Peptides against a protein of PDB entry 4N3Y. Designs and how they scored, part 65

Target 1, 83 residues: chain A of PDB entry 4N3Y
Amino acid sequence: ETRDQVKKLQLMLRQANDQLEKTMKDKQELEDFIKQSSEDSSHQISALVLRAQASEILLEELQQGLSQAKRDVQEQMAVLMQS

## One batch from the design tools (peptide; made by RFdiffusion4, then SolubleMPNN)

Design b2_p18_3_s3 (from b2_p18_3, 11 letters changed)
Fold by OpenDDE base, seed 2:
Structure b2_p18_3_s3 (fold): chain B 83 residues (1-83), chain C 83 residues (1-83), chain A 18 residues (1-18)
Amino acid sequence: as target 1 above (83 residues)
Amino acid sequence: as target 1 above (83 residues)
Amino acid sequence: GLEELQRQMQELMQQSQA
């Protein structure tokens, strides 16, 4: 009967609404996750960039030290030959 | 003596060179990691964006279905009242 | 929005019960 049909439709409507709310929640969580993930990656990359910069400075210092050491060795060798 | 000093300096030079090479390798690995990480994140975000888009489509369909269900219920209620 | 739709749904169900 019509009454039964109405009740059935009301149930269907409720089910649809429940699914809608659930999906909206899931979508929001996904968007939040994407945003958070992007920010976290950005921060991580920034930290790694700083580390790379520190490494660059160290490399430059080592190169200078190496060059100096080479010069010192050459000087001592010259002295040795002159002796 | 001078000879001993030269040998000492040669050792120091070797040590410095070894450290330099190691540091250069580490720096390169870090740079590669940063690049790879960035690319991976980009791909992951792209996939998640697609998922979000799919969710949006589903939401629209659900909304339409909900509206239709509402109309159907109203129609049946009208029939019930007319009976 | 959704809240309005939910309100309308509830109203419809109440009318059906009357």
Scores: peptide ipSAE 0.044, ipTM 0.474, DockQ to the pose 0.005; fails the geometry check
Fold by OpenDDE base, seed 5:
Structure b2_p18_3_s3 (fold): chain B 83 residues (1-83), chain C 83 residues (1-83), chain A 18 residues (1-18)
Amino acid sequence: as target 1 above (83 residues)
Amino acid sequence: as target 1 above (83 residues)
Amino acid sequence: GLEELQRQMQELMQQSQA
């Protein structure tokens, strides 16, 4: 009877150990995933920020160009009206 | 001739304005995307962190359980050897 | 650590067989 009990407990112990090992592995994989995901996101966001900044510069250039174009048109119209 | 020049410049101005409006819209969409992506990532990472913490607690419980199981087995073996 | 625990478990099983 006692021997049977010992064997049962040994089995339970082995099962518990197996579960522990599996859980530890899963935890490590999760941590690795989080780390990788965070790094990927950081890099992507940084790239997108640079892209947005480039667009900002372009917009400023376009605005300046539009202002100049407007002035040019106005000048031409003034000449037209004076002639 | 001057009238023709004015008309040409007016067309160019309209085209430039259209491009500016489009670029402004694109920039806004990009910013919105970045914001949404960042929020989504933040929420996801937070959830994963909680999940990892839950796993940590489970591991601690399992370790404690294993220790107890070991003690139980040892006790049973001691009884067996004494009988 | 886990390795030590595993070692202890193996030792316990060996003792049980003795």
Scores: peptide ipSAE 0.045, ipTM 0.474, DockQ to the pose 0.005; fails the geometry check
Fold by OpenDDE base, seed 3:
Structure b2_p18_3_s3 (fold): chain B 83 residues (1-83), chain C 83 residues (1-83), chain A 18 residues (1-18)
Amino acid sequence: as target 1 above (83 residues)
Amino acid sequence: as target 1 above (83 residues)
Amino acid sequence: GLEELQRQMQELMQQSQA
C-alpha cells in the first residue's frame, strides 16, 4: 500500500536527518578542537619563547662576568710575577 | 697572599663557566622543544582539517540524499491522494 | 541549512498524518 510506503519513506528521512545532525556535531567538535589546540600551542610557545629570552639575557651577563673575571685573574697573576 | 687569591679567582671563573654552559644547554633544549612542539601541532592540525573536510563532504551528500528523499515522499503522497 | 530541512521533514510528517 502507498500509505505504508510513505511511512517507510518518512522513517528513512528521519534516519537520514539523524545522521546529518550527528555529522554536523562531529564537524563542529573537530573544528573546536583544532581551534583550541592551536590556541593552547600558541600560548605555550609564547611562554617558552620568553624563557628562552631570559636565558639569552643570562648568557650575555655571564659572558661579561667571565670576561671580567679573566681580566682580574690575569691582572693578579701579573702582580704575582712582579713580586 | 696573592697566589691564594689567584687560586680563588680561578675557581670562581670555572664555576661561572659551568653555569654558562648549563644555561647554553638549557636554551638549546628549549628552542628544540619549541620547534618540535610547533611541528607536531602543525601536523596534527593538518590531519584534523582533512577529517573536517571529509565530514563536510559527507554533510553535502547527506543533504542531497535528504532532498531526494523529500521529493520521493512528496511524490508518493501525491499518488496516494490521487488514488 | 539543516534547520530548514528539519522543518520541511516535520511538515511532511504532519501532512502524512492529516
Scores: peptide ipSAE 0.047, ipTM 0.475, DockQ to the pose 0.005
Fold by OpenDDE base, seed 4:
Structure b2_p18_3_s3 (fold): chain B 83 residues (1-83), chain C 83 residues (1-83), chain A 18 residues (1-18)
Amino acid sequence: as target 1 above (83 residues)
Amino acid sequence: as target 1 above (83 residues)
Amino acid sequence: GLEELQRQMQELMQQSQA
């Protein structure tokens, strides 16, 4: 019957609409998550890069110090041998 | 005394070298972590993007269905009113 | 869930046309 079919269609339409809204919400949340995750990762990586750079500087300083210390030792060893 | 100074310098040199090696190791670990983290994030984001795209397709299909259903309801309502 | 609903809608639309 047409009347009954109309009622059925109306119900299905409402159900579909509800599902649509739910799915749209889910999609939006997913997009927001992706965006936020990417931003967070970017910031974290940047911070870690800075840390790595700081370590690099320290290593360079240590290497320089070691080289100088080595030279100093060699010099003093020479003096000692002459003594 | 020169001899004692040499011994002291040698000790300091060893200490510095140990610190250098430690720092180099730490730096390497940090770099590895950054690399792995970035790769993991990239893969995860890609997967999430695919999921979002699938949701998009589904939403489009739902919208189309809803539009058609609406038209069907309207048509049947017209028939009903004529009855 | 959604796929089933879609199926039902399509089925109903087909029935409505028949």
Scores: peptide ipSAE 0.045, ipTM 0.485, DockQ to the pose 0.006

Design b2_p18_3_s4 (from b2_p18_3, 12 letters changed)
Fold by OpenDDE base, seed 2:
Structure b2_p18_3_s4 (fold): chain B 83 residues (1-83), chain C 83 residues (1-83), chain A 18 residues (1-18)
Amino acid sequence: as target 1 above (83 residues)
Amino acid sequence: as target 1 above (83 residues)
Amino acid sequence: GLQELMEQMQRLMQESAA
């Protein structure tokens, strides 16, 4: 019957609309999650990069210190041997 | 005493060298970790982007379906009223 | 740590030079 068919179609239309709204919400949440996740990763990576840079500076200082220490030891040894 | 000072300096030199080697290793591990972490994040984000794209396609299909459903309801209503 | 060690070495070198 046509009347029943119309009612059925109207119901399906409402159901489809509900599903559309749900899917739109889910999509938006997913996009927001991706954005937030990317930002969090970026911040973490930036912090770790800074730590790596700090280590680099320290290594350079150690190398210079070791070189100087070697020279100082050599000088003191020379004094000792000539004393 | 100079002799004792030299020995002390030599000891500290060795200790410094050991720390240098350790720090170099730690730095390398940190850099490797950063690289791996970035790659992992990239893969995850790519997967999520694909999911978002799939949702977009589904939304478009739903919109088309809803439009068609509305037209179908209107046509059936016209038949009903003219019957 | 490393910073402390470097400071100690520096002090020792200064003492040795005195």
Scores: peptide ipSAE 0.040, ipTM 0.469, DockQ to the pose 0.006
Fold by OpenDDE base, seed 3:
Structure b2_p18_3_s4 (fold): chain B 83 residues (1-83), chain C 83 residues (1-83), chain A 18 residues (1-18)
Amino acid sequence: as target 1 above (83 residues)
Amino acid sequence: as target 1 above (83 residues)
Amino acid sequence: GLQELMEQMQRLMQESAA
């Protein structure tokens, strides 16, 4: 019966509308998540880069110091052997 | 006295070298972590983007379907009232 | 710490040179 068909269509329409709204919400949440995730990662990476740079500076200083120390030790050893 | 100083310098030199090696390892681990983190985030974001795009397609389909359904219901209602 | 070690090393080298 046509009347029954109309009622069925109305039900399907309501169900579809509910799903539409849900899907729209899900999409928005996804977009927000993507944005937040990207920002969080960016901040973390930036911090890590700074840490790595600090380590680089330290390494350079250490290398210079060690080279100098080695030379000084060798020089002193030479003096000891000559005396 | 000088001999003792040389020995002390040698010890400090070894200690400094050990720390240098450790620091170099730490730096490398940081760099690896940064790289891995970035890649992981990139993959995740890509997946989320695809999901969002799929949702967009679904929304478009739903909107079209709902519009059609609405028209069909209205048409049937008109028929019912005319009979 | 490493920084202190480096400073101590530098001081010792200076003392040895004197």
Scores: peptide ipSAE 0.042, ipTM 0.470, DockQ to the pose 0.005
Fold by OpenDDE base, seed 5:
Structure b2_p18_3_s4 (fold): chain B 83 residues (1-83), chain C 83 residues (1-83), chain A 18 residues (1-18)
Amino acid sequence: as target 1 above (83 residues)
Amino acid sequence: as target 1 above (83 residues)
Amino acid sequence: GLQELMEQMQRLMQESAA
């Protein structure tokens, strides 16, 4: 019966619409998550880069210290050798 | 005594060198971690993007289905109205 | 730590030079 068929179709249409809305919401949430995750990762990486830079400075200072110490030792050794 | 001082300096130099090597290793590990983390994040984001794209396809299919259903309902309603 | 070691080395070098 046509009337019954129409009613059935209308129900199916509503169900489909509900599913569509749900899916759209899920998609939006996913996009938001991706954006947020990317930003968070960027911040973390930046922080780690800064730590690496700090280490670089420390390394340079150590290297300079080592070089100076080496020179001083050599000079003192020379004095000892000559004494 | 100069000789004793030289020996002490040599010891300190060795200690400094050991620390330098350790720090260099740590820095390298940190850099490797940053690189790996970035790559992993990129992969994750890519995967999520693909999921979003799949959702887009599904949404399009649903929309098409809704449109078709609407048309069918309208046609049947027209028949009912004319009967 | 590193800072302390460096300071110790510096002090020793200064003392040796004095």
Scores: peptide ipSAE 0.041, ipTM 0.467, DockQ to the pose 0.005
Fold by OpenDDE base, seed 4:
Structure b2_p18_3_s4 (fold): chain B 83 residues (1-83), chain C 83 residues (1-83), chain A 18 residues (1-18)
Amino acid sequence: as target 1 above (83 residues)
Amino acid sequence: as target 1 above (83 residues)
Amino acid sequence: GLQELMEQMQRLMQESAA
């Protein structure tokens, strides 16, 4: 019966619409997650890079200091041996 | 006294060297972490992008289905009103 | 810390040289 068929189709249409809306929501959530993840990672990486750079500076300073200290020790040793 | 100063300097030199080595290790670990983090994030983002694309395809299919269903309902309604 | 050690080392070197 045509009337019954129409009502059935209307129900199916509503169900399909519900599914569409749900899927749209899911897609949006995924996009938001991707965006947030990318931003978070970027910030974290940047912070770590800065930390690494700071460490590099410190290492350079230490190396220079060690070299100088070594020279000074050698000089003092020479003086000691002369006395 | 020079001899005592030399010995003190030698100790400090050793301590500085120890710190240098430790810092070098820390730097390496940071670099490794950054590299790994970047790779992991890249892979995860790629996977999520693919998932999002799959969702888009599904959405398109649903939209087409809904459009067809709507047309069918309208046609049936027209027949009903004629009878 | 490390910075302090470096400073101390520098001071000691200066004193030793004097």
Scores: peptide ipSAE 0.040, ipTM 0.469, DockQ to the pose 0.006

Design b2_p18_5_s1 (from b2_p18_5, 8 letters changed)
Fold by OpenDDE base, seed 4:
Structure b2_p18_5_s1 (fold): chain B 83 residues (1-83), chain C 83 residues (1-83), chain A 18 residues (1-18)
Amino acid sequence: as target 1 above (83 residues)
Amino acid sequence: as target 1 above (83 residues)
Amino acid sequence: SSIVEEIERIFQEAEEKL
């Protein structure tokens, strides 16, 4: 019966529409997740880069200090040898 | 006393060297972490992009199906109205 | 995809009965 078939098709159409809406929502959430993840990663990497830079500065300072200390020790030893 | 001063400076030099080595290690670990994190993020994003693409395909199919279903229902209704 | 295919099948069957 054509009328019954139409009603069935209308139901199927509504179901399909619901699925479409759900899938659209899921896709949007996925896109938002990707965007947020990328932003978070960028921020984290930037922070870590700054930390690495700080470490680099410290290393340079330590190297300079070690060089100076070495020279000072050598000078002190020379004085002792002369005395 | 100069001799004692030299010994003290030698100790300080060793301590500074130890700190330098430690800091160098920490810096290297940080760099490795950044590299790995970036790679992992890239892989994850790529996977999510593929998932989003799959969802897009599904959405397009659903939209097409819904459009067709709508037209067919309308046609069926028209037939009923004529009868 | 599955529901779309099912809808299409139902419509086809209905058309055959008209």
Scores: peptide ipSAE 0.035, ipTM 0.462, DockQ to the pose 0.007
Fold by OpenDDE base, seed 5:
Structure b2_p18_5_s1 (fold): chain B 83 residues (1-83), chain C 83 residues (1-83), chain A 18 residues (1-18)
Amino acid sequence: as target 1 above (83 residues)
Amino acid sequence: as target 1 above (83 residues)
Amino acid sequence: SSIVEEIERIFQEAEEKL
């Protein structure tokens, strides 16, 4: 009967709507997760970059110090040999 | 004595070199970690984006289906009422 | 979607009875 079919369609429509709402919620949760994860990763990377930069500064200082020390040793040896 | 000073400087130079090598290693490890972490995060985000897009397609299908179903129900009701 | 397909099926069956 057509009337019964209409009522069945109405029920199916409600079920479809429920599924739609559920899917919309799931999508939103995924989007929020992606957003938060991206932000967290960005912050972590930035912190590590800063740490690497600090190490770079130390490396530069050590390299400069080593070069100077080498020159100093060479100078001292020259003085010894000429003495 | 100058000779003693030279030997002391040589020792200091060796110590500085050891520290330099250690720091260089640490820096390289940090750079590698950052690179790998960034790549992993990027891949994870991309995967989640694809998942979200798949959900979006499903949403579109459901929305279209719901709209059509609504129209169909309305049409069926009209037929019933006019019969 | 399975639900959408089922709705379409039911609708078609209803139309055939008209």
Scores: peptide ipSAE 0.038, ipTM 0.464, DockQ to the pose 0.007
Fold by OpenDDE base, seed 2:
Structure b2_p18_5_s1 (fold): chain B 83 residues (1-83), chain C 83 residues (1-83), chain A 18 residues (1-18)
Amino acid sequence: as target 1 above (83 residues)
Amino acid sequence: as target 1 above (83 residues)
Amino acid sequence: SSIVEEIERIFQEAEEKL
């Protein structure tokens, strides 16, 4: 019966709509997750970059100090040998 | 004694060198961590983007199907009423 | 997609009976 076919189609239409709503929700959750994860990673990487920069400054200072200390030791050794 | 001063400076130089080596290692580990973390995040985000795109395609198909189904149901209902 | 295809099949069957 055509009437029964229409009823079946109406049921399937409702089921399809339910699936559509579920898929829309899943998509939204995925987009939210991507956004949050990206922001968190960006902030974390920025913080690590700052730490790396701080370490670089320390390295430069230590290198300068080591070079100066080496020169000072050599100078004092020269003085001792001349004594 | 100047000789004692030289010995002290030599010790300080060795200690400074040890600190420099440690700092260089720490910096390298930090850079490696940043690189790995960034790559992992990038790949993860790309995978999630692909999943979102797949969901979007499904949504478009479902929307089209639902619209067509609605029209067809309405058409069949009209036929029934005219019978 | 599977449900959409099934809907289309049912519509086709209904159309053939009209």
Scores: peptide ipSAE 0.035, ipTM 0.461, DockQ to the pose 0.007
Fold by OpenDDE base, seed 3:
Structure b2_p18_5_s1 (fold): chain B 83 residues (1-83), chain C 83 residues (1-83), chain A 18 residues (1-18)
Amino acid sequence: as target 1 above (83 residues)
Amino acid sequence: as target 1 above (83 residues)
Amino acid sequence: SSIVEEIERIFQEAEEKL
């Protein structure tokens, strides 16, 4: 019967539309997630880079300090040997 | 006393060296973390992009299907009206 | 949504003619 066929087609069409809307939403959510994730990662990486740079500066300072301390110890040992 | 001073300096030097080694390790760990995090993010983003593209294709297919379904329903309704 | 709504309208019109 044609009438029943039409009703069936209506149902199918509604179902297809629902799926379409859902898929559109999902796509948008994925795009938003990608954008947000990328931004978050970029910020995190930048912060960590700065932290690493701070560590580098500290290392340089410590190296200089160690070198000086070594010289100071050597000087004191020389005095000790002379006394 | 010079001897006591030397011993104190030796201790300070050891402490400084320990701190230096620790800081070097921390720096390396941060660099490794940055690298790994960046790679992970890149891979994740690529995967999500592909998923979004798949959704886009599905949307196009659904749109075409809906258009055809619309035409089919219209045809069936025409038959119904003529009967 | 728009297509479905249009089809629903068409169905309604068709039913009224029956």
Scores: peptide ipSAE 0.032, ipTM 0.461, DockQ to the pose 0.006

Design b2_p18_5_s2 (from b2_p18_5, 8 letters changed)
Fold by OpenDDE base, seed 4:
Structure b2_p18_5_s2 (fold): chain B 83 residues (1-83), chain C 83 residues (1-83), chain A 18 residues (1-18)
Amino acid sequence: as target 1 above (83 residues)
Amino acid sequence: as target 1 above (83 residues)
Amino acid sequence: SEILEEIQRIFEEAEAKL
């Protein structure tokens, strides 16, 4: 019966529409997640880079200090040897 | 006393060297971590992009199907109204 | 997809009866 078939098709159409809406929502959430993840990663990496830079500065300072200390020790040793 | 001072400086030099080595190690670990994190993020994002693309294809198929179904329902309704 | 396939089948059957 045509009328019954139409009603059935209308129901199926609504079901399909619901699936479409759900999938659209899921896709949007995925896109938002990707965007947020990328931004978070970028920020985190930048922070870590800054930390690495700070470490580099400290290393340079330590190297300079060690060089100076070495020279000072050598000088004191020379004085001791002369005495 | 100069000799005692030299011994003290030698100790301090060793301590500073130990700190330098430790900091160098920490810096290297940080750099390795940043590299790995970036690679992992890139791979993950790529995978998510592929998933989003698959969702897009599905959405297009659903839209096409819904459009067709809508037309068919309308046609059936017209037939019913004529009967 | 499954729903769409079923819809298509129903429409085809209905059209065949017209």
Scores: peptide ipSAE 0.036, ipTM 0.460, DockQ to the pose 0.006
Fold by OpenDDE base, seed 5:
Structure b2_p18_5_s2 (fold): chain B 83 residues (1-83), chain C 83 residues (1-83), chain A 18 residues (1-18)
Amino acid sequence: as target 1 above (83 residues)
Amino acid sequence: as target 1 above (83 residues)
Amino acid sequence: SEILEEIQRIFEEAEAKL
């Protein structure tokens, strides 16, 4: 009867509402995860870039040191040949 | 003596070269890590965005369904009141 | 939120008529 139909529809509406709430929550969590993941990655990558830059500076210094050492060795070999 | 100095400098040069090679390797590994991390994050975020979009579509459908259900319930209540 | 509140209202009104 009509009364039973109303009860049935109310149940269906309740189920739909529950699903809506769940889906809204899931969407929000997903958006939060994306945001957090992006922020975390950004910070990590920035830190790694700084480390890479430090390594680059060190490499340049080492190259200069090696060039100087090479010259020093050659100079000492020249002295040795004179002795 | 001078010969011993040359040997010492050659050793120092070898040590410096070893350090240079190590640092070059470390820098390369760091750059590779940054690149790989960025690619992995990009792919993951893209997948999550697609999931979020699917959720958004579902939410819109659910909202429409709820609106329809509301109207159906109201219609049935009107019929009920007539009985 | 507004939708949920409206749904709750509908339930209450419908149940009162049953």
Scores: peptide ipSAE 0.042, ipTM 0.464, DockQ to the pose 0.006
Fold by OpenDDE base, seed 2:
Structure b2_p18_5_s2 (fold): chain B 83 residues (1-83), chain C 83 residues (1-83), chain A 18 residues (1-18)
Amino acid sequence: as target 1 above (83 residues)
Amino acid sequence: as target 1 above (83 residues)
Amino acid sequence: SEILEEIQRIFEEAEAKL
């Protein structure tokens, strides 16, 4: 009967609504995860960039020091040979 | 003596060069890690975004279906009451 | 989607009886 069909439709409507709510929750959780993951990655990458920059500065200083040391050694060798 | 000083400087120069090479290697490894991590994160986030978009489409379809179902149930109820 | 399809089927059957 039509009444029974209406009852069945109402049940299906409730089930569909439950599925909608579940899907909405899942979507929200996914968006939250993306946001958190992106922020964490961004901060981590920024920290690594700073570390790389520090290493770059150290390398420049070492290169300068090595060049100077090489010159100093050569100068001392020249003095020794002239002695 | 000056000769001994030159020998010491040569040793220090070699040690400094070893340190330079080590630091250069460390910097390169850091840069490689940053690159790989960034690419992995980017791909992961993109995949999650696509998944979220799929959920959004499903939600829109469910909402439309629920609205229609609600209207249909109400219409059937009206027919039943008029019978 | 399966729920919506079933809902549609039920409505069509109900309409046929009206």
Scores: peptide ipSAE 0.034, ipTM 0.459, DockQ to the pose 0.007
Fold by OpenDDE base, seed 1:
Structure b2_p18_5_s2 (fold): chain B 83 residues (1-83), chain C 83 residues (1-83), chain A 18 residues (1-18)
Amino acid sequence: as target 1 above (83 residues)
Amino acid sequence: as target 1 above (83 residues)
Amino acid sequence: SEILEEIQRIFEEAEAKL
């Protein structure tokens, strides 16, 4: 009868709304997770890039120093040969 | 009357289920996005870490070599001054 | 001269690692 149908539909509606609320909450949690994860990864990658760049600069400085030392030695050799 | 109530509840149920289906789909898309994004970030970070480590090892080797070269030069300079 | 050549060799070896 119609009253039993109404009660059944009311139950189904409550169940559907409960599930909807849960699913919406889960979705929001995922969105928050994505936001946080993206920021964390961005910062970590930035830090690694900076570290790599610092190492690169140091390598360039060492390379320059060695090249200069080599040039200085070559210059001294030239002076020595001219004397 | 009860029949009108049944029809109203049926409509509400259909609307709730439609919204639920949409929300579940959106949630699934976010999960897939998180999975892909996490894998991409992981690979990128791993590559950067390996690059940084390689540079650090090279720097250490160069610093050691430079220090040794400096010591050797100092020794040779001492010999030169003694001659 | 020999000493300076040795010095130059040392730096060249170091530069080869760059």
Scores: peptide ipSAE 0.041, ipTM 0.382, DockQ to the pose 0.662

